# Peptides against a protein of PDB entry 5OOQ: the designs that were tried, part 2

Target 1, 227 residues: chain A of PDB entry 5OOQ
Amino acid sequence: YREDVRQVVTHPANALSFLQPGRLVEISVNGKDNYGWGAVVDFAKRINKRNPSAVYTDHESYIVNVVVNTMYIDSPVNLLKPFNPTLPEGIRPAEEGEKSICAVIPITLDSIKSIGNLRLYMPKDIRASGQKETVGKSLREVNRRFPDGIPVLDPVKNMKIEDEDFLKLMKKIDVLNTKLSSNPLTNSMRLEELYGKYSRKHDLHEDMKQLKRKISESQAVIQLDDL

## One batch from the design tools (peptide; made by RFdiffusion4, then SolubleMPNN)

Design b2_p26_5_s1 (from b2_p26_5, 9 letters changed)
Fold by OpenDDE base, seed 2:
Structure b2_p26_5_s1 (fold): chain B 227 residues (1-227), chain A 26 residues (1-26)
Amino acid sequence: as target 1 above (227 residues)
Amino acid sequence: KEEEKEKEEKEKEKKEEEENKKGILL
């Protein structure tokens, strides 16, 4: 069920219109390498210059470039090829106690675990010195502001996915979640998640206003120091 | 009158879709 929702949400017909520069996405490469939340730089149709006849699945047919701030410091990031989603050996997220760096990695749509309802301001030239690190600081600040997780796009309300089978799937998931919530413990966590999401929707609106102010102030300070 | 309301509703829906696509900029 969660994977079925992910397959629909990450399909090119649905996902690409939400992959603007700065869009937050949760990244898992090869089902094992969890980079957490990154920011979209851009995307392009996958083209194999060596094998022009290569046919990709829908979920592998686009390359998304994303900034992550969780790359292991000793990863061979110099071996990364633009628009090549086959990552070199040793490219991985930092483990607990390891140091991390900011990197731009090319991923497929299949490596997107979720799409956030948030966008960062993305620098025009992310390849310029210090720009990845600026985005990395913004990602850390976002994670600090959203300790209970970054808000995910609603597939129906936000993405306007109107497919009847998908709507039936969503209804089935909601019924199952409601039945699981008929357990007093799950009702308290879901009432705390719903009241936390509604109280956090008001506090998120003020925290997003404050975060936007702090990012604008930090960008104004960086523009004053570069001046 | 009904056509004007339907046009206003479609324009409102289109604006909501554009805002949803833009997302919340931080």
Scores: peptide ipSAE 0.344, ipTM 0.770, DockQ to the pose 0.690
Fold by OpenDDE base, seed 3:
Structure b2_p26_5_s1 (fold): chain B 227 residues (1-227), chain A 26 residues (1-26)
Amino acid sequence: as target 1 above (227 residues)
Amino acid sequence: KEEEKEKEEKEKEKKEEEENKKGILL
């Protein structure tokens, strides 16, 4: 259920209008590298100069540049290419007890775990000396002010996602959160029907097949009691 | 009278959408 909500929230049709400079976003790269809360610098449509005919999934079709303050200090940050979401080997968050630095990383929409209802003031030139570190200080101050977590955008109230199947999903999640005891497995709503309304009819069929595979693979893992 | 209320309601909804898109600036 949470992944299904994340897929809808991070779709370009919904997410891009909330990715203004300074927007806080929670970042997880490749489902393993958790950078925590970062700040959006900008975004752009993904363009492959070597293969202009490259087709990307909706969630991989945009690159979001984000400031993080959790980059491992010995990460090869000099190898980071602007607007290339394929991160070099050794680019990772700092583990517990490791030193971290501020970095700007290019991510896809699929690497957004959540979108915050908060924005930082962003300097005009984030690449200027000391500007990333200033944003990194602001991120630490935000985390200190919100010990229980940064407020997440409400998909219905804030993002105005009015899709009937999504509203049914949200109602089912709310009912499940209130009903600790009823078996979560049976009501996997067809994310297919949700996606079929947001995208132009033709390109979705292949992305839906891949998403069905990922959902089936994830449903095999969601035997764990993640409330 | 009803058309004015519908205009005010649409203008409130549009302002709420703009505020939601702006987010809380810290």
Scores: peptide ipSAE 0.328, ipTM 0.772, DockQ to the pose 0.781
Fold by OpenDDE base, seed 4:
Structure b2_p26_5_s1 (fold): chain B 227 residues (1-227), chain A 26 residues (1-26)
Amino acid sequence: as target 1 above (227 residues)
Amino acid sequence: KEEEKEKEEKEKEKKEEEENKKGILL
């Protein structure tokens, strides 16, 4: 179900009107390379200069340039070509313990995992020296301000997607989320979050973090099975 | 009166759509 929502949300008819400069988007390239939240620079219709008759799918028909702050430091970022979504070999996010840098990467709509309800003030010339690093600092500050995650656009309330089959899908997801929220594990996690706010004991906080991880993992598995 | 109210509702809806499209600027 999450992928079905993503396909509708990231369709050009819905997504493009929300891809203004500075729009926050969550980025996953090729289903494996998670860059986290980036900021939109611009977008353009995909044009193949070598084959003008090339037909792309709707989700591959546009290129979005995004600033990320999670690029692996030793990635060959100098080989990145604007508006070419075929990334050079070695272009990847930094893993745990690796150093990251800011980069502008071209992605397809299919590489958008979610669209945030937030926009950064975007410099006029992102290619100017130090501008991408400024946006990268702003991205770190946003992630710091939103520890529970960046607010995602509501497809119905914010994006005004009125398709009946999509509304039925969203209702099914809402019912599942309500059931998940009523689950004893979710109630336990909420109780633990409440107790964690009141618990001054360090040991109880670590036990609660471990339990919260285990509950979150269990919820992620349940969500993967149901969505 | 009804036509004026319909115009006002449509203008309000359009403004809400424009605000939704703009998002929250930080």
Scores: peptide ipSAE 0.336, ipTM 0.767, DockQ to the pose 0.814
Fold by OpenDDE base, seed 5:
Structure b2_p26_5_s1 (fold): chain B 227 residues (1-227), chain A 26 residues (1-26)
Amino acid sequence: as target 1 above (227 residues)
Amino acid sequence: KEEEKEKEEKEKEKKEEEENKKGILL
């Protein structure tokens, strides 16, 4: 159930419109390397220059660059390749008692555990000296302000996911959480109040088409900067 | 009156969608 929600939320059709610079995202790489909450720098469609015919899954078809403040200090961060989500060996979060540094890592959508409702102010040049550390301080301050966790985007209220099967899934989860009600999920804004307003068939097809267009336009701009 | 109210509702929904997409800036 939580994984099924994550798959829908992190799908390009839903996630990409919320991956603006400074967007907080919770990061787990390869299902084991938990970096915690990071901040989005940018994203791009994954292009394999060596194999243009490479087919990626929807969740692997985009690369998101994120600032994390939990990178192990002795990680080979100099080996990180921009827009390569295959991380070098030794790139990992700091363990308990280890020192951490700020780094920009390229991840896939599948490495996003959750999308926050918060955005940090993102410096224009995150690679400039001290800018990553500034974002890292802001991330620490956010974690300090939200000890119970960073507010996650509501998939229905905030993301406007109107898929009927998804709404049924969310209702089942809400019923289960209400029955398990020793721990109220702080993100349980009552789904019942949402069902009444979002029955309007907003053309997810038009939002996907506009998103594909914006992505194509952003790729055209990136191709102009690489010339 | 009804068309003006429907236009105001659509503009409110569009603003809410834009705010949701922007998120809370800190």
Scores: peptide ipSAE 0.338, ipTM 0.773, DockQ to the pose 0.680

Design b2_p26_5_s2 (from b2_p26_5, 7 letters changed)
Fold by OpenDDE base, seed 5:
Structure b2_p26_5_s2 (fold): chain B 227 residues (1-227), chain A 26 residues (1-26)
Amino acid sequence: as target 1 above (227 residues)
Amino acid sequence: EEEEEEKKKKEEEEKEEKENKEGILL
């Protein structure tokens, strides 16, 4: 159930409109390397220059660049290739007792565990000296301010994911959580508030068209800069 | 008074929709 929700939330159709610069996202690479909360720099459609006919899954079809503050200090960060989500060997989060540094890592949508409702101010040039460390300080401050965890976007209230099967899934999860939590009254009011805000189907389809257009325009610009 | 309350409510809803879409900037 939580993974099914994650698959829907991280699908390009839903996630990309919420991946603005500075958006907080929780990062888990290859299901094992937990970087915690990072900040989005940018994203791009995945292009394989060596094999243009390469078909990626929807969740692997985009690369998201994220600032993390949990990179192991001795990780070979100099081997990181921009827009290559296949991380070099030795790129990992710091373990307990290890020192960490700030790094920008390219990830797929499948490496996003959750999307936060918070956004950091992002420097224009994150690669400039000291800028990653500034974002890293901001991430530490956010974690300090939210000891119970960073607020996660509600897929239905905030992301407006109107899929009927997804709504049924969320309702099942809420019913299960309500059965696990002794107070049934608080969750019923939350479901009715969810249904009332959901009537705007038209705006998400337009946002997806505009996003696809912006992605196509950004790819055209990247192809012009690579010529 | 009712028109000002309706305007304030619409501005709060528009702000909430913007914060939901763009995230709360820190």
Scores: peptide ipSAE 0.385, ipTM 0.791, DockQ to the pose 0.556
Fold by OpenDDE base, seed 2:
Structure b2_p26_5_s2 (fold): chain B 227 residues (1-227), chain A 26 residues (1-26)
Amino acid sequence: as target 1 above (227 residues)
Amino acid sequence: EEEEEEKKKKEEEEKEEKENKEGILL
């Protein structure tokens, strides 16, 4: 069920209109390499210059370039090829206790675990010196502000997915979640998650307003130091 | 008064729809 929702959400017909520069996305490469939340740089249709007749699945037919701040420091990032989602050997996220760096990685839509309802301000030239590190700092600040997780786009309310089979799937998931929540333990955790998400929605709205103010103040300070 | 409330409600719906589509900019 969660994978079925992910397949619909990450389909080009639904996902591409939400992959604006700076859009937060949760990244998992090859089902094992979890980079956490990154920021979209851009996307393009996948073209194989060596094999123009190559047919890709819908989820592999686009390349999304994303900034991550969790790349292992000793990863061979110099071997990364623009718009090549086949990552070199040794490209991985940092493990616990390892140092990480910021990198731009090309991924497929299939490597998107979730799409956030948040967007960072994206520098015009992300490949310029220090720009990816600036985005990396913003990603750290976002994760600090959202300790309980970044808000995910609602497929129906936010993405306006009107497919009848998908709506039936969502209703089935909601019924199952309600049945699971009819268990007193899940009602306490889901009331704490819903009260946490509603209290966090109000606190998130104030924290997002404060974060927007602090980012605006920090950008005003950076613009004052560049002046 | 009613026209101003309806205009404010429409601007709020348009803002919410824009935030839904474009995401909340941080």
Scores: peptide ipSAE 0.381, ipTM 0.784, DockQ to the pose 0.505
Fold by OpenDDE base, seed 3:
Structure b2_p26_5_s2 (fold): chain B 227 residues (1-227), chain A 26 residues (1-26)
Amino acid sequence: as target 1 above (227 residues)
Amino acid sequence: EEEEEEKKKKEEEEKEEKENKEGILL
């Protein structure tokens, strides 16, 4: 059930509109490497320059760049490639008692465990010296202010996910949280039917992103002609 | 009075919708 909710929440048609710069997200890479809460820098559609015909799953079709403050200090962070979600060997969170550093990591939507209802102010150039560390301090301050955990977006109230099968899933989860007993297996088979309904909303988000990019490229050309 | 309450309610709903979409800035 929680994984079924996560799959719906992290689908591009739902998640991308909430991945503004500074949005807090809880990060788990490959279901093993828990980085905790990080801050979104940006996101892009995954493009394989070596194989332009590569088809990705919906959850792997976008790359989200996130600032984390839990990177193990001896991790080969210099080997991190922007917009490559295949992390080098040795890129991991710090264990208990290990020192951590701030890093920008590229992740897929599938590596998002939860989306927070909080947003940090993000510097314009996160790659500039000291900017990642500033965001890392802000992340520590947020964790200090929210000892019981960072508020997570409600899929229905905040994300306005109105799919009837999803609402039935949520109602079943609420009933199960109140009632200790009934079968989790029947809901996973309906995720494919849920994703088919989100296709139209995904196309609209791609169109909006292409439009914003064209506007930004046009404005950048105008600024170069005025210099 | 009723128009001011309705305006205040719309502003609160718009604020809540904005906070839902953009998140609470810290």
Scores: peptide ipSAE 0.371, ipTM 0.788, DockQ to the pose 0.547
Fold by OpenDDE base, seed 4:
Structure b2_p26_5_s2 (fold): chain B 227 residues (1-227), chain A 26 residues (1-26)
Amino acid sequence: as target 1 above (227 residues)
Amino acid sequence: EEEEEEKKKKEEEEKEEKENKEGILL
């Protein structure tokens, strides 16, 4: 369910209008490398100069450049290529007890775990000396001010995602979270029943694929009304 | 009074919509 929500929220149709410079986003690369909260620099449509006919999935079709303050200090950050989401070997977040530095990393939409309802003031030239470190200080200050976590965009209230299947998904999650908060023991068995229904990965993946299509189609219609 | 209250409500709704779309700037 959280992944299904993430797939909808991070779809280009929904996410791109919320990826303004300085937007806070929670970053997880390759499902393993958690950088925590970073700040959006910019985004662009992914272009393969070597293969212009390369087709990407919707979630891989855009590159988002983000400032993180959790890069491991000995990471080969000099090998980072703008707009190349294939990170060099050794690019990772700092572990506990390791020193971290600020870096700008290119990520796909699929590497966004959540979108915050907060935006930092972004320097005009993030590549200028000391600017990424300034944003890194601002990120530390935000994390200090929000010890319970950075406010996440509500997909319905803030992002105005009106898809009926998505609203049904959100209602199911809300009911589960309400039950989770009220009775911790009832949650493990129902999570197992829900994960047992997650063996219907195929149905939910197909439902999400249909949802992605409907969202893409609805935006294509909105873009047709603006022409 | 009603026109001022309606104007204030509209300005608050526009502000909320802007904050929803643009995020809270820090």
Scores: peptide ipSAE 0.388, ipTM 0.786, DockQ to the pose 0.605

## One batch from the design tools (peptide; made by RFdiffusion4, then SolubleMPNN)

Design b2_p28_6_s1 (from b2_p28_6, 15 letters changed)
Fold by OpenDDE base, seed 1:
Structure b2_p28_6_s1 (fold): chain B 227 residues (1-227), chain A 28 residues (1-28)
Amino acid sequence: as target 1 above (227 residues)
Amino acid sequence: MLKYTTYEEELKEEEKKKKEEEEEKKKK
């Protein structure tokens, strides 16, 4: 269900009007390279000069340039080409214990996990020396202020997605979330989250988020098997 | 000072700007 929501939210018809400069987006490239939250610089329609007849899917038809602060320091960032979403080999987020730098990367809409409610005030020329680092500092500060995660745009209230099937999907998700929240296990996990927040153990929150995802996925699978 | 805005705040600012522009147009 979450992937279905993501597909609708990141469709050009819905997403592009919310990809203003400074819009926060959560980035996962090729389903594995998680850069976390980045800030939108700009976007453009994808044009293949070498193959003008190339047909892209809706989610691959636009390129979004985003500032990330999680790029691995030894990544070949000099090989990045503007508006080329095919990233060079070695371009990846920093792993645990590795140093990271700020970079502008071109991504497709399919690489957006979520669109944030928040928008940063962006410098006019992000490619100028030191500007990426300024945005990187802002990203760090935002993450510090929202330890539970950056708030996501509401697809219905904010994005005004009125598709009937989508609304039904959202209602189902809300029902599932309500059931999860009423479950004693979820309450215990929430207590652990609260305790983790009190203990400043950031690790427990990530584990809880992963567990909640796994539980939601498992429940979705069970409901699919009961159909 | 963190330089960010929420979507709700952005909408309010846009509405304010539209009202100001409409008032300015009425004064011209």
Scores: peptide ipSAE 0.361, ipTM 0.769, DockQ to the pose 0.770
Fold by OpenDDE base, seed 2:
Structure b2_p28_6_s1 (fold): chain B 227 residues (1-227), chain A 28 residues (1-28)
Amino acid sequence: as target 1 above (227 residues)
Amino acid sequence: MLKYTTYEEELKEEEKKKKEEEEEKKKK
């Protein structure tokens, strides 16, 4: 269900009007490279210079340039081409214990996990020396201020998505979340998550987030089968 | 440090700007 929501939210018809400069977006490239929250620089329609007649899917038809502060320091960032979402080999987020740098990367809409409620006041020229690092500092500060995660735009209240099937999907998710929150196991997991956050064990938080996602997905599937 | 705004704050600022522009147009 989360993927279904993501597909609707990140569709050009819904997403583009919320991809203003400074808009925070959560980034996952190729389903494996998690860069965390980045800030939108700009976007453009994808153009294939070699094949102007190339047809892209809706989610691949636009390129979004985003500032991330989680780029691995030894990544070949000099090989990045603006508006080319095919990233060079070696471009990846820093792993635990690795140093990171700020970079502007081109991504597709399909690489957006979520669109944040927050928008940074961006410098006029983000490509100027030192400007990326300034945005990177702001991203770190935002993450510090929101330890439970950056607030996500509400698809219905904020984004005004009025599709009936989507609204039904959202209602189902709300029901599932309510049931999950009422489950003693969820309360124990939340307690463990809070304790993990308190203990500064970032690894447990990621594992728990993944586990919660898997549980939510599994419960959603079960309830869909029961409905 | 760069400031940030929420979507709700952005809407309020946009509405304020529109009202100010309308008031300026009425004064001309």
Scores: peptide ipSAE 0.360, ipTM 0.768, DockQ to the pose 0.730
Fold by OpenDDE base, seed 3:
Formats: sequence, structure tokens, C-alpha cells
Structure b2_p28_6_s1 (fold): chain B 227 residues (1-227), chain A 28 residues (1-28)
Amino acid sequence: as target 1 above (227 residues)
Amino acid sequence: MLKYTTYEEELKEEEKKKKEEEEEKKKK
């Protein structure tokens, strides 16, 4: 059930509008490397310059740059390539007893475990010397203030996910949590249906965003001509 | 100085800005 919710929440149709600079996200790369909570820098559509015809799944079609403060100190961070979510060997979070540093890593939407309710105030130039460490200090402060965990965005109340099947899923999860009984969702078919609906919604959202940008650009040009 | 905001606070700030802009438009 938790994975089903994660798939819906991290779908581009739902997630991208909440990935503003400074948005906190919980990061797990390949389901193995847990970086904890990081802060979003920016995101971009994934483009393969070597293979422009490459087809990505919806969850792999965007790259999100995030600041983490849990990078192992001896990780080869210099080998990190901008907009390449395939991390070099040796890039990993610090284990218990190891020292960590702040780093910017590119991840896919599939590497987001949860989206936080909180948004940090980000410096203008995160790549400038010392700016990553400033964000790292803010992350440590947030973690200190929320010892029981950083609050997660409500998929229904905050993210406005109104799909009937999703709402039913959320209700079932609530009932199961109250009953302390875990029944696995057997029906993969329902998740596929939800995925299809959200994919269509994403296309509409991107179209609307492009239209809004064009309108804004046109208005800016008009204002310049009136000046 | 708060180094972070909640989503609820962000929405309230956006609503406040919209109301202020509407009031300024009514005064012109």
C-alpha cells in the first residue's frame, strides 16, 4: 500500500508542482542508498543527448537536483555529472560512524520516498562555495526541530489528488493502520489504471504551464513596448 | 529568522498577496 501511494505521489502529474527550490524530499536511491531528507534545487526534463530517441518511464523522465547533507566524505563527488542520475561508483550516504559532507546529486522521481510539507529558503547560487554547507546547516536544524520526522505533504488535502481509486486506497490504509493489520494490495490492475489517469493529467498540466509562460512572456513584451 | 516555511503558510502568504493586489487595483 505504501509503495502504491508513493507511485501516485511521485508521478510527474502530481510531484512536479511541489518541487520548488527548497522543498524537502526524502531520498532513497535505487531502494538501497538512503540519503534522508534533502532540499530541491531545481528539476528538468531528462534528455539523452547521445540517444534522443530514448524512452523513459514517467518516473524516470525528470531529473531533480537535490542538496543532501549525508554524502560520505570520501565519495568521488567530483565525478558527479550534472543532469545524470546514474551515480558513479562510490557515491553513497555515510554509514554509522562515518563523516558526511553536503553535496548536490541528480535523482529521478522514483528516488523520492516522500515529499515534505516544509520548504527551505534557498541561496541564489547553490553552487557557490559555502552555499551547500549553508543548506546543510538548515537541514540539520530542521531535523533537530522535528525529531519524530519531518511532516509529509497530505496527498489529498495539500496535493489535491482527487482520483476516486486513490481516495479509496487512502481510506483502506487508514483502516488498516487503525486495525494494525497489513493486507497487501493484490490488484496491480488498479495501480495501472491510476497511472494512466495521472499520465493524462500531467500532459494537461504541462500544456497549461507552457501556456502560462507564453502569456507571461507576451505580457512582459507588451509592458516593455509601453515603456 | 525562520529558515523554512510550511505549505499552509505559503498558501496564506499567496492569498494575502492576492488580496493586497486586488485592494490596490480597487484604489486606482
Scores: peptide ipSAE 0.359, ipTM 0.768, DockQ to the pose 0.553
Fold by OpenDDE base, seed 4:
Structure b2_p28_6_s1 (fold): chain B 227 residues (1-227), chain A 28 residues (1-28)
Amino acid sequence: as target 1 above (227 residues)
Amino acid sequence: MLKYTTYEEELKEEEKKKKEEEEEKKKK
């Protein structure tokens, strides 16, 4: 059902009007390379100069340029071609423990996992030196402010998708979500997850308190030795 | 650090701009 929703939401007829500069989108390239949330720079209809007769699917018929802050630092970003969604080999998101950089990547609509409710105020020239990094900082700040995830545009309320089959699909999903949320097992898992997050936060807070105490104790000892 | 807006805030800003443009057109 999630994929069905994604297919409708990312269809050009629905998505393009919400791909303004700065719109946050969640990016997954080829179903494997998850770049997380990026910011839209612009989009254009896909034109194959080498094969003008090339026919693309609806979801591959447009190229969206997006700023991501999760590009692997050693990725060959210099090989990225504007408006070419066929990414060079080695272009990938940073894995755990790897350093990341900001980059502008061209993607198809099919690589959009979700469209965010949020829109960044984009610099006038994103390709200017330092501007990508500014957007990257903004992306980090947004992620910090929304630890439970960036809010997604409502397909019905915000995107005004009025297709009857889609509305039926959404209703079914809502019913299922309600059933899942009412399920004691789901509530227990959610409680456990919340408890886990709370426990980690508490542990971090305790660690910080202990560290502050140690610093204060060390400062007090230094003051006593000067005495 | 760049600011961000919600879709709801964006709609309000767009509505405000439209009203301002309409008022400017009425003054001309």
Scores: peptide ipSAE 0.353, ipTM 0.767, DockQ to the pose 0.544

